# Designs tried in a protein design run: peptides against a protein of PDB entry 8HF1. Part 46

Target 1, 320 residues: chain A of PDB entry 8HF1
Amino acid sequence: NVMLYATKPTEVMVSFPHQEQVLTVTRLISAEIEKFYVSLDLMNIGVQPIRRSKSLQCLRDPSKKSFVKQLFNDFLYQMKEYGIYAASIAIISLIVEFDIKRRQAETLSVKLMHRTALTLCEKIRHLLVQKLQDMTYDDDDDNVNTEEVIMNFSTPKVQRFLMSLKVSFADKDPKDICCLVFVERRYTCKCIYGLLLNYIQSTPELRNVLTPQFMVGRNNISPDFESVLERKWQKSAIQQFRDGNANLMICSSVLEEGIDVQACNHVFILDPVKTFNMYVQSKGRARTTEAKFVLFTADKEREKTIQQIYQYRKAHNDIA

## One batch from the design tools (peptide; aimed at target 1 L23)

Design b2_p20_5_s1 (made by RFdiffusion4, then SolubleMPNN; from b2_p20_5 with S1M P9E)
Fold by OpenDDE base, seed 4:
Structure b2_p20_5_s1 (fold): chain B 320 residues (1-320), chain A 20 residues (1-20)
Amino acid sequence: as target 1 above (320 residues)
Amino acid sequence: METYPRVEEEENLFEEIPEP
């Protein structure tokens, strides 16, 4: 087992203050989504003919309402966990997805449902962008991508994450960097990727140092729904990371899928480590000399996080 | 203007998790 001979990474923790403050815009957006759910539940979406594709696609709600709710619930999670700046990027992914689904709609009722979802997404996008502009003197969309705007409209967790990247990688040779960033949800990969592109572009010390990529895990539930584009993107992103054309990879559960990613010198766990398997697999990628395994924790959960890591270390040593 | 609380820059951002 090649993992047994890996140098143990230094396990480090980055604390952040617990976010209790809810922005008025976040509350407004949440209320608009809840109103939309009430409207969505009242929509008579006729029984979709179950296309018997041989794959277990049977779990899709025949009304397709569950998929719409899932996307908005994932958006609400990202807005809560990463902040309104990240949410302004995340909402674009919803717009793209609902527009595709609207065009692919076989019935007028399904087409109307996706159109209504799109209208809500555009309203949410406007509310988010307008809020980001509150810090800008100019109405220019390019002016919302400053380091200051990103930091002030990101959660304390994301602020500490960005600071951690700056401290770790400022003015370094890009060849000496091999970084993984683990997130819980597939949609977070794209959101954090977009945020990092803007942050790196706004941060001179990281320009030409960090080249991010993202990899979304395979939809194990329905490999048939993985678009040819998503599969091509995954292969390209992995290849760029292998070739050193990208030195930071944002991923969700990729290690569980048996994707062979290179040995890294930095592994950031942006979201809580929920399983022992995730701990072992993610830590097992930090294999270089002086590799760091970085955990993020709220100050209130610091002690609980430390105790959880001690349990995982013990369990790992008992297997090794 | 409502923003998230700005986190202070800390010199020791990385806390090593000690061996128990």
Scores: peptide ipSAE 0.607, ipTM 0.950, DockQ to the pose 0.778
OpenDDE base, seeds 1, 2, 3, 5: peptide ipSAE 0.605, 0.603, 0.598, 0.603; ipTM 0.949, 0.948, 0.948, 0.949

Design b2_p20_5_s2 (made by RFdiffusion4, then SolubleMPNN; from b2_p20_5 with S1M)
Fold by OpenDDE base, seed 1:
Structure b2_p20_5_s2 (fold): chain B 320 residues (1-320), chain A 20 residues (1-20)
Amino acid sequence: as target 1 above (320 residues)
Amino acid sequence: METYPRVEPEENLFEEIPEP
């Protein structure tokens, strides 16, 4: 019954130019991943014993190759959707994951597979960092985290997102801010979090205003694959956001499954709204009188986005 | 130097989605 008296948030749209241009470094990285997939398919990885209890398709892959491909496909998606700067952060998550899997490998063949994947990730990281350094005058690694580097190596979507944060929150009282940022993919939470930390640190108007946190949705599909560390991080991040020690939370759509988050005054939907449930649940977090529900759309998809929101509004009014 | 196209700041960054 708490849904009935929530003031409907103002639904706003931020348009960005559709990016058709693929950077040379992005093409090179994609080609290296495709070459790796060919080599991966040729690897004779013996049939792993199927642990009967695990419902996850990634656990049912007797070769564990599908999980490796999934991580690289997620990286390719992040590089495409968010740009080179976000990709330089995203690749670190792959490095960490493949190093863990390499150490946990029960067979030499599986260990070699994860080692080869890790070597590719280090090559990709080097290519990305080298490209970010093209704008730095000094060889100091800290110089790649400037506002200019972030903006020039982020997609128009991410540039508009960062501008939207700056316009919305510059020189505001941190206590008056309760912001959610929804992203589709679990791994996107980490790379957007890292990007925001660096952007906020490089932006004086935001440095003492925004304190970001991230929450990766629970992989309900296997609580056994959630590291104790990830569960601890989620609990800590939620608590910091509840206590007001963080005022911006980046989350995947898994907030649908009963994470009690406070009423927010801003909800940013960085990725396209794919489901009615995502629309209702994310919009239902914007509960203050001046709450904004912000959608990002490519200019070419603007009309389609508006029509989809009208359908969701209609469907929501038929249930309410 | 090859970078993403820089998006200019817009005065009306937030467009209200009209009621149908």
Scores: peptide ipSAE 0.614, ipTM 0.954, DockQ to the pose 0.759
OpenDDE base, seeds 2, 3, 4, 5: peptide ipSAE 0.608, 0.609, 0.614, 0.609; ipTM 0.952, 0.953, 0.954, 0.953

Design b2_p20_5_s3 (made by RFdiffusion4, then SolubleMPNN; from b2_p20_5 with S1M F14Y)
Fold by OpenDDE base, seed 1:
Structure b2_p20_5_s3 (fold): chain B 320 residues (1-320), chain A 20 residues (1-20)
Amino acid sequence: as target 1 above (320 residues)
Amino acid sequence: METYPRVEPEENLYEEIPEP
């Protein structure tokens, strides 16, 4: 019944130029990951005991190699979709994960596999940081976190997203802001969160206006594999957002599965809307007066995006 | 230096998706 009085949010689109250019550093990194996959396929790590956790693919990998490949594929996706600045943050999450897996390894062969993956991540991190430093005069690592570096080393999509935040929220009262940012992948939440922290800190008009948090979607795979730290972080982040101590929440599509979040005035869909459920659930969070539901689209996909939204609007009206 | 193309600020950053 609460849905009936929700003013329909204004659905808006932000276009960005399609990125055709692949930076030399991104080609080098991709080639290093491909070489690593060849080496990984040749590694004899033995048959791992199938832990009978009922849930998803990463636990069912008898070789644990598919999980390693998944993390690097997620990194490659983030580097492609968000750019090398975001990738420099994303690689840290891989380093942390592979170091945990290396320490938890039951066999020397599995330990060596995760150590090799970790060594590659450190090489990738170095290549990314060196590239970010091409814009800095001083060897001080803090100089890579400027608005200029972030914008020059982010994809047009991310640049438009950051501009949208600046235009929408510059010099506003923090209490009047309740913003959701939806992303497809759980690891993207951390990456975009780190990017936003640095961008907000480098942007005077936003420093005291936006307080971001992120929520990693529950690993529907196994509650047992959610680190106690991740669960604590999720609870804390949601509570801070409810209490108004955070006014921007980055989340994956898992908000569909029963996270009660307050009515928002802005909902940004940073990644393409792939499902009707994601459309309805994310749009259903934009409930304030003059709420905006913001979609990002490449210019070449503008018409396809509009047509997809029309189909979702029609399907929503047939159910309502 | 090789960077991503800089997107220019647009006055009308938000385009309303029209009703069909």
Scores: peptide ipSAE 0.605, ipTM 0.951, DockQ to the pose 0.761
OpenDDE base, seeds 2, 3, 4, 5: peptide ipSAE 0.595, 0.595, 0.602, 0.598; ipTM 0.948, 0.948, 0.951, 0.949

Design b2_p20_5_s4 (made by RFdiffusion4, then SolubleMPNN; from b2_p20_5 with S1M F14Y E16L)
Fold by OpenDDE base, seed 1:
Structure b2_p20_5_s4 (fold): chain B 320 residues (1-320), chain A 20 residues (1-20)
Amino acid sequence: as target 1 above (320 residues)
Amino acid sequence: METYPRVEPEENLYELIPEP
């Protein structure tokens, strides 16, 4: 019954211009991934033995091709939604995953498939880093992590998100901040975390104010695929956030499944609210007297977003 | 140089979602 006495958070929107322009490098990367999909479909990998116990569709794919395509589709989504800078971080997660899968490959054909995917990821990484370096005067790799590079190579959505953090938290006491950032996809947590680390480090007003952490969703579909490392990281990140050693937590919809997180004063919904449960659970974390529930919307989708929130408010009032 | 469009800082970054 803790929901009854929570002050309703102030619901606010941040609008951003809809981005129609696709950068030349983004088109090139997309075309290379499409060429790879054609080659991947032609690969004869043979039928892998279906391990009976694993409920994941990705494990039921006898070719393991669907998992490879899923990772690249997730990358393409991140590049589209968050921009080149976030994509340069996101590609590292693919490199790590494909290197693990390459080493774990039971057949030469599967090993070759993951090697080909890894080679493509390295090419994509090079194209992204080279594009980020177009703004750097010096060949020093550290110069790509400036506020200017981050802002110029992030989508308007991410730019507005970073501005929202700066406006909300510049020169504040870190102890007064308890912020959640909700994203749809587990892999988005990592790339937004990396982006925020670099942005905070490059922004003097935030450097000693915000300490970010991230929590990736439990893949409920197979706890066996969660590396012991990922589970350890989740527990550590949650504990740091509970202890106040971190004051900003990036999470996917996992908080719906009973992760006890403290009452927050800011809840940012970076991605569109797709479900009533996500709305209720995320909003239910904003429990302080001055709590803000912040939605991001494209200008073109503003009215639709407002109408969706009205439907969710109505449905919430009918249950409460 | 091809970059994303720079969004200008807005004074009223947070818009209240009106009550219906």
Scores: peptide ipSAE 0.603, ipTM 0.950, DockQ to the pose 0.758
OpenDDE base, seeds 2, 3, 4, 5: peptide ipSAE 0.594, 0.594, 0.600, 0.596; ipTM 0.948, 0.948, 0.949, 0.949

Design b2_p20_6 (made by RFdiffusion4)
Pose (drawn by RFdiffusion4):
Structure b2_p20_6 (pose): chain A 320 residues (1-320), chain P 20 residues (1-20)
Amino acid sequence: as target 1 above (320 residues)
Amino acid sequence: VPETYPRVSEEVHFEEIPEP
């Protein structure tokens, strides 16, 4: 009876070769951000509330410097984990966030700090577009070139995930497919969403089948990439997925709990599984029959992750 | 010549995890 309404989806793996080498432009951007941090640390904005540790044992920077560093560190993480083009999208989210803070800002000193951060972010955007541009010697067709650069300017993890996404839904009806993708970090959702938008508008077979939509939790990141203060579109993303308008969801541990959704055909956990409860809930989200469940881990982490999953399965058996 | 990430094979292997 439970299997009538419940389903044990087939759980599969997608391993990918994990490499440690990085590109030189990454070193250059790291040096640029370090120079910016060193300069900003001494920004000496108008006196701010003292921020100490959780236990007050060690001091902290003012909340605003902490916020700027946090955003830059998130951008660097997105670049380290998902390739150059992931950073190319994520830098636009940083630009939008710094422009919003400029608008919200309430002092000349803080405003100046945010404007200079915006300037550096735009310089970084131009740097990313520069290295993306210095590969068009391969060919001139920007669509297939977008597909090729995405396959080439991405970590093996991103290449492998997008490869599995293409193969799983090559020419199926958009109506027939209902899938979710889970990622860990907040701005990674918007970054990888923009990457999928580019890839959907980069391939002929997937162009009219997949509809990517992303949503995150609180401290709602901006939904657009336009910097126009107001937008005309009003319909929400969750309501779209419930209504079938959107079929590809990009969320980060937000939809895993509570949020009712129709039974989904596929679930892709882009970032490695961490918590037993979240594993159980994410698997349960693939509530339809013949549901397919996908995981991505590094080759080096294969034994550890498999052993952890066995621990989970045995724990499920033990509890039962 | 610009530096790039190496490509992965086009084959996707969906490996099942055996039950304990």

Design b2_p20_6_s1 (made by RFdiffusion4, then SolubleMPNN; from b2_p20_6 with V1R H13E F14Y E15I)
Fold by OpenDDE base, seed 1:
Order: C-alpha cells, then sequence, then structure tokens
Structure b2_p20_6_s1 (fold): chain B 320 residues (1-320), chain A 20 residues (1-20)
C-alpha cells in the first residue's frame, strides 16, 4: 500500500555520444586476454570434486576455467562500458580474487592456472596505469586521480554521469541528498565507487557534499560464497546510508530482493534497464517530492529507450 | 597528446520522458 501514495518521480533522460572508438591500449588488453583464453583451454586441469550444494554454474565447472573466464569477461565489459580509468580499479578486484583462489587451490594445476591469471592481471594493471600516466607531468602515482585524468579516460557515458552529479549536487547541503545509482553487475559497483571517490576528492564542489557507498548484490544462489567481509560491508553500507552518513549508494539489482532503503530524491540508472522488475523497484525508490529518475542512453538508442520506458509504464499501470 | 576518449560538453541536458 505504500506504493500508491508515492509521488511519481520525474523520469528524465541524459544522452551521451556512442563510443565507437576503441583505444589502442584496450585492443592490446583484449588481445592479451584472448591469448590467455587459448592457453587456458589447453591447460589440463583435472576434474575437481563437484561440491553438490553449489548452485552457481561457475562452481559446477569441473575445471574452474569458466569462473576465470567470467571474471575476465566482466573486466572486458567494464573496460568497454566505463573506460580505462574504471578498468584500472576493476582489475584490482580480479587481482584480489585470483590471489584468494590461488591460495585456496587444492591442486598444483589449479594453483598454476590462478597464478597465470594473476600474472596477466598485473600486466593489464601496468598497461592501464602507464596509460593514465601519459597525462601526468610527475611520476607520482597520486597524480592519476585528477578530474582531468578521470574525465579523459572515462567513456562518454561515465563523463555524462559525473557531470550530471556535479550539476545536480554542487554546493548542496549533504542532508538534502539521498541518491541511488543502479548498475547491472555487482563488480561494477566497486569500480564506479572507486571512480566516484577519486572524482569527488578532485572536485571541490562535491568533496564535502557527496559521501558514496556501494552495495554488491547478494549471491542468493550461494550464501556460502559471500565472504563474511562482503556481508559485513553490505550491512555497514546500508546502515550508513540509513543513518545519513552516506548520501549516495551504488547498487546492483539487490534492491529487488527486499532491502529496505529510504525514500530517495535521485535515482540514476547508469546501465540499461533490462527488466520490468528493475524498472519498478528502482523507480519505486524515488519517492520524495520532486524526485528524479534519471536514465543514461546513447544518442542512437534514445528512441528505443523511450519506447521501452513506455512499455514498462503501461505494464506498471496494468498491475497497480 | 595521449589517446583519450572524446570529451563531452560540460552542459548536461535533462530531457523529460513525456507521458505517451
Amino acid sequence: as target 1 above (320 residues)
Amino acid sequence: RPETYPRVSEEVEYIEIPEP
């Protein structure tokens, strides 16, 4: 019944130019990952004992190769969709994961596989950082986190997103801000969070205005694979957002699963809305007076996005 | 100059999605 009296948020669209150009470094990294996949397919990794309780397909892979490929495919997606700056943060999550898997490896062959993956991640990290340094005058690692570096090494989509945050929240009272940012993939939450921290720190108008947090989706498929750390982080991040100690929350589709989050005045949909449930649940968080529901679309996909929103509005009105 | 992404304008246009 609380859904009936919520003022319908103003649904707005921000367009960005379609990214057709692939940077030379991005092509090189993609080629190194493809070479790695060929080598990975040739690796004789003995059949691992299938732990019966693990519902995740990547855990049912007797070779554990599918999980390795999934992480690199997620990285390639993030590099394509958000740019090389976000990719430089995303690769750290792969390094951490492969180091954990290397240490947990029950066989020498599996340990070697994760070591090879880790070595590739370090090479990719070096290539990305070196490219970010092409605009820095000084060899100091801290100089890669400037607004200029972030903007020049982010996709037009991410540039428009950051500019939208700046325009929407510059010099506002932090207490008047309750913002959600929806992304499709759980790993995107971390790289966009890291990107936002650096951007906010480099942007004086936002430095004391926005306090971001992130929430990764519960892998409901296997709560046993959620590290105790991830569960603790989620609880802490939600609590900080509820207490007003954070005013911007980056989340994946987790909010569909009944996480009680406060009424927000801004909801940004950074990635395309792929499901009706995502549309209803994300829009249903924009409940304040003058709440905005902001969609990001490529200029070429603008009409298709509008038509998809009309279909979702119609379907929502037929259920409400 | 380093190879970078195309820089978008600092102007952000919020286009309201009209009611059908």
Scores: peptide ipSAE 0.619, ipTM 0.950, DockQ to the pose 0.775
OpenDDE base, seeds 2, 3, 4, 5: peptide ipSAE 0.618, 0.612, 0.617, 0.611; ipTM 0.950, 0.948, 0.949, 0.948

Design b2_p20_6_s2 (made by RFdiffusion4, then SolubleMPNN; from b2_p20_6 with V1R T4V E10D H13V F14Y)
Fold by OpenDDE base, seed 1:
Parts: sequence; C-alpha cells; structure tokens
Structure b2_p20_6_s2 (fold): chain B 320 residues (1-320), chain A 20 residues (1-20)
Amino acid sequence: as target 1 above (320 residues)
Amino acid sequence: RPEVYPRVSDEVVYEEIPEP
C-alpha cells in the first residue's frame, strides 16, 4: 500500500492594495443601473404563467424582474472587483442573455422589459469602450486590447493576478504548465477568460505559453438555462485541458460537482475562499511535487485570510 | 491623463502562509 503521499501544495498569498476609489465612469454606470431599477419596479409585467418545466429560479421569479436585477448586480460586482476592462467584456454577456430573453418573451410587456435592459447594456458598453479609448491614440478597435490598457483599467487585484501569471509562466514550456484559476461567480469565468485572451495576446512572453479555457459550474438550480451550447463548451473545454491543448482553466465550483480534472502545478484562487469544500477541492487539485496554491488578498484582509486558512487546515486535518 | 486604477509594482511576492 504505497500511500501516495499527496504532496501538500505550498500555500502562498499575493497581496494587493485595496481599491477604495471608484472611477467616475463606474459611478455613472451604477447610477444608471439604479435609475433602471426604479423604472423596472414600476413596470407592470403581469402574472407570468408557471410552466411546470421551469427551473427553480424561474419558479421563484414570477415577475422575471429578479433575474434581470441579478444579472446587473453580477455586472456591478465584476466591475467593482475586476475593473472597467473586465466590465467591458462582462457587459457583452448581459447583452447576449437579454437578447435571448427578449426573443423568448411570451408577452409584449416582458419583451419590452428585456429591450429596456438591452438599451441600458448598450449605453453601458459605449461608456466603458469610450473610457478604454482615453488611452488610445488611434480610433482602431484593436488598440483597446493592449497590455497597457488592460493594466490601467484593471483593479490592483487583477493587475497582481496578471503579473503573477507573467512571472510564473513567462517563456516556459507549455507542457510543463497545468494551471487552474478559481473564481466565485459563473459569469466571472467568461469575463476573466476574455481578459486573459487579450492579455496573453498582448504579452509576447505568454503568447505561445498559455492557452486558456473556461468552465462554468452546472447550474443545478436551472438546467433549462444551461444552453446546449454551454454544455458543449464545458465538455470541449474539459477535453482540451485533459489533452493538454489548454494549460490554464478558469472555473467556478466545477470541482465540487465531481468533475475530474488532472493534477495541476498551479492553483490560483482569484476570489476569497468562502467554503471549506472549495478550499479542499481546489487545494486537492494542486498535487504535483512543486504545486502552488495561490491566494489573492487585499492588504487589509491579509490577517483575516491567514486565519481563515488556518481554520480550514485544522478542519481538513480533523477529517483526514 | 485618463482616470485609471492605481498601478501596482511589477514585482510579485509570493508570501508563504506559515504553519501555525
């Protein structure tokens, strides 16, 4: 019985300065969303027919307004946590979702609600893109995806994350890299994926080194909202990562759902570890000899993060 | 200059979380 001593990964922390300052454009966008919520609350959508096949989320939202608010709240969170550049990618996911919901609308009132949400998303997109262009000399759309624009319009957390990737993987053999990036929210996976694609393309030392993919957890609350396309994407992304055609996987809660992923040499926890299960499952993927388990923390939350990790280590030792 | 986020140092320090 060779107990394969699962080599405990080295648990490391990367600190970043806490971002308290909200950019003027971010305040303007937040105010436009708040104004939209007031308008949304005044909308008479009527009683929506309860279809028996509706996901638990659709059953809980008879007005379909809470789902609209959830998407904008998720966007506001991403804009706050990751910055304007990430928000410019995140807003596209809202546009796509609201366009689908607009087309699927059974009533004119619901169709109008989603149309109003789309109009707001387009306004937000223009405000974000215009702000990114403040650093561009030429009106060419490709100029907003430079390393400089990405870094200047990303939060200190995201800047530290990107720099950590650059330092860790610059000029390495792609075959020696097996990296996981854990994020809390489903929509963050796609947002950070888009950001990483642009960053890798703008960073010569990473262009032929990192091949990212993303995977969102299965929405057990709404299997009906999981498009056939999303399920196909997940399967393809997992397979590419298993085959070594992708060496960096961005995921949310995927490992808690029993999705088997290969042993990784790097696990980045971009968002705070909120559950013991997430800690154990994510750490359990960092199982190579020199594996690193990397946490990102604001300087002010450093001690709290350390204490939380000590509690999780203790709890893990009590069950092992 | 455009209003941007504070730039962090290019230096990345991996601080090991000590054993308690």
Scores: peptide ipSAE 0.628, ipTM 0.953, DockQ to the pose 0.773
OpenDDE base, seeds 2, 3, 4, 5: peptide ipSAE 0.615, 0.619, 0.614, 0.624; ipTM 0.952, 0.951, 0.951, 0.953

Design b2_p20_6_s3 (made by RFdiffusion4, then SolubleMPNN; from b2_p20_6 with V1K T4V E10D H13V F14Y)
Fold by OpenDDE base, seed 1:
Structure b2_p20_6_s3 (fold): chain B 320 residues (1-320), chain A 20 residues (1-20)
Amino acid sequence: as target 1 above (320 residues)
Amino acid sequence: KPEVYPRVSDEVVYEEIPEP
């Protein structure tokens, strides 16, 4: 019995300063969303027929209002956790989603609700883009996607993450890189993907080194709401990563869903590890020689993160 | 000067999580 000593990855931590600093633009945007919630609660959209699909009791909000609030709450989370640059990308996903929902609306009242949400998203997008332009001399759209703009309008966590990628992968052979980046939320995958594309394009040392892809977890809420496009994208992204045409994959809970990904030499956990299963599965992908499992933590949460990792290590050893 | 996030240092420290 050759016990393949699965080389345990080196578990490392990158600390970042916890900054509660809320930019004036983020306060304005939050206040506009709160005002919208008040207006949304007053909207009479009627009782929507509960289509009884049997299986997943996922909250088909009969009002469809909770889904609208969920998307804006996800946006607010991304703006808080990743910063206004990431938020400028995240808002586009809301615009696309609300435009789809507006077109699919069965009633005029629901159509109007999604139109109002879309109008707010466009206002938010303009506020964010205008703020990014505060560092640009020329009105050219390409000028907001510089390394300087990305870094200045990203949270300390995202700045540390980007610098960690630069230090880890600058001028390396792309073939020697197999990197996973874990995030908590599906929409964060797209947001961080767009941010990374712009950052890599603006960073000469990474342009020909890192080729990112993203993979969103299956929508457990309804396989019927997972667009054929999203499923095609997911399959294509996985295949590109397997074929080595992409060497960095941003993913959420996808590994918990039993999607097999190749052995990686770097696994970055951008968001806190919330479950033992996430810990085991994400760590279990760091299987190469000298593999690194990298956690990001605020300085104030450092000790709590270490203790959580010790609990997970203990629990893992009790199962092994 | 535009209102921006605080810039972190360019130095990245990988701190190994010790064995308990």
Scores: peptide ipSAE 0.623, ipTM 0.952, DockQ to the pose 0.752
OpenDDE base, seeds 2, 3, 4, 5: peptide ipSAE 0.611, 0.614, 0.608, 0.619; ipTM 0.950, 0.950, 0.950, 0.951

Design b2_p20_6_s4 (made by RFdiffusion4, then SolubleMPNN; from b2_p20_6 with V1K E10D H13K F14Y)
Fold by OpenDDE base, seed 1:
Structure b2_p20_6_s4 (fold): chain B 320 residues (1-320), chain A 20 residues (1-20)
Amino acid sequence: as target 1 above (320 residues)
Amino acid sequence: KPETYPRVSDEVKYEEIPEP
């Protein structure tokens, strides 16, 4: 019985300065969303027919307003946590979702609600893109995806994350890289994926080194909202990562659902570790000889993060 | 100059989380 001593990964922390300053454009966008919520609360959508096949989430939202608010709240969170550049990608996911919901609307009132949400998303998109263009000399759309624009319009957390990738993987053999990036929210996976694609393309040292993919956890609450396309994407992304055609995987809660992923040499926890299960499952993927488990923390939360990791280590030793 | 986020230093420090 060779107990393969699963080499415990080196647990490391990367600190970043806490971002307290909210950019003027971010305040404007937040105010527009708040104004929209007031308007949304005044909308008479009527009683929606309860279809028996509706997901638990659709059953809980008879007005369909809470789902709209959830998407905008998720956007506001991403804009706050990752910055304007990430928000410019995140807003596209809202546009796509609200356009689907608008087309699927069974009533004129619901269709109008989603149309109003779309109009707001387009306004937000224009405000974000215009702000990104403040650093561009030429009106060419490709000029907003430079390393400089990405770094200047990303939060200190995201800047540290991107720099950590650059330092860790610059000019390495792609075959020697097996990296996981854990995020909390489903929509963050796609947002950070889009950001990474643009960053890698703008960074010569990474262009032929990192091939990212993303995977969202299965929405067990709403299997009906998991499009056939999303399920196909997940299967393809997993397979590409297994075949070594992708060497960086961005994921949310995927490992808690029993999805088997390869042994990784790097695991980045971009968002705070909120559960013991997430800690154990994510850390359990960092199982190569020199594996690193990297946490990102604000400087002010450094001690709290350390204490939380000590609690999780203790709890893990008590069950092992 | 456009209003941007504060730029962090290019130095990345991996701090090992000590054993308690």
Scores: peptide ipSAE 0.626, ipTM 0.953, DockQ to the pose 0.771
OpenDDE base, seeds 2, 3, 4, 5: peptide ipSAE 0.626, 0.619, 0.625, 0.623; ipTM 0.953, 0.951, 0.952, 0.952

Design b2_p20_7 (made by RFdiffusion4)
Pose (drawn by RFdiffusion4):
Structure b2_p20_7 (pose): chain A 320 residues (1-320), chain P 20 residues (1-20)
Amino acid sequence: as target 1 above (320 residues)
Amino acid sequence: SLEYEEPIHYPEEVNEVPDY
């Protein structure tokens, strides 16, 4: 009876070769951000509330310097984890966030700090577009070139995920497919969403089948990439997925709990599984029959992750 | 063209998950 309304989806793995080498432009950007941090640390904005540790044992920077560093560190993480083009999309989200803070800002000193941060972010955007541009010697067709650069300017993890995404839904009806993708970090949702938008508008077979949509939790990141203060589109993403308007969801442990959704065909956990409960809930989200469940881990982490999953399965069996 | 090198040692803050 439970299997009537419940389903044990087939759980499968997608291993990818993990490498440690990085590109030189990554080193250059790291040096640029370090120079910016060193300069900003001494910004000496108008006196701010003292921010100490959770236990007050060690001091902390003012909340605004912490916020700026946090955003830059998130951008660096996106770059480290998902390739150059992921950073190319994520830098736009940073630009939008710094423009919003400039609008919200309430002092000349803080405003100046945010404006200069915007300037550096735009310089970084031009740097990213520069290395993306210095590969058009391969060919001139920007669509297949976008596909090729995405396959080449991405970590093996990103390449492998997008490969599985292409193969799983090559030419199926958009109506027939209902899938979710889970990622860990906040702005990674928006970054990878923009990457999927580019890829959907980069391949002929996937062009009219997949509809990517992303949502996140609180501290709602901006939904656009336009910096126009107001937008005309009003319909929400969760209501879209419930209504079938969107079929590809990009969320980060937000939809895993509570949020009712129609039974989904596929679930992709882009970032490695960490918590038993979250594993159980994400698997349960693939509530439809013949549901397919996908995981991505590094080759080096295979044994550890498999052993952890066995621990989970045995824990299920034990509890039952 | 592309050049590859050893890994970069990022500050720990880069690898920390922000709180919300």

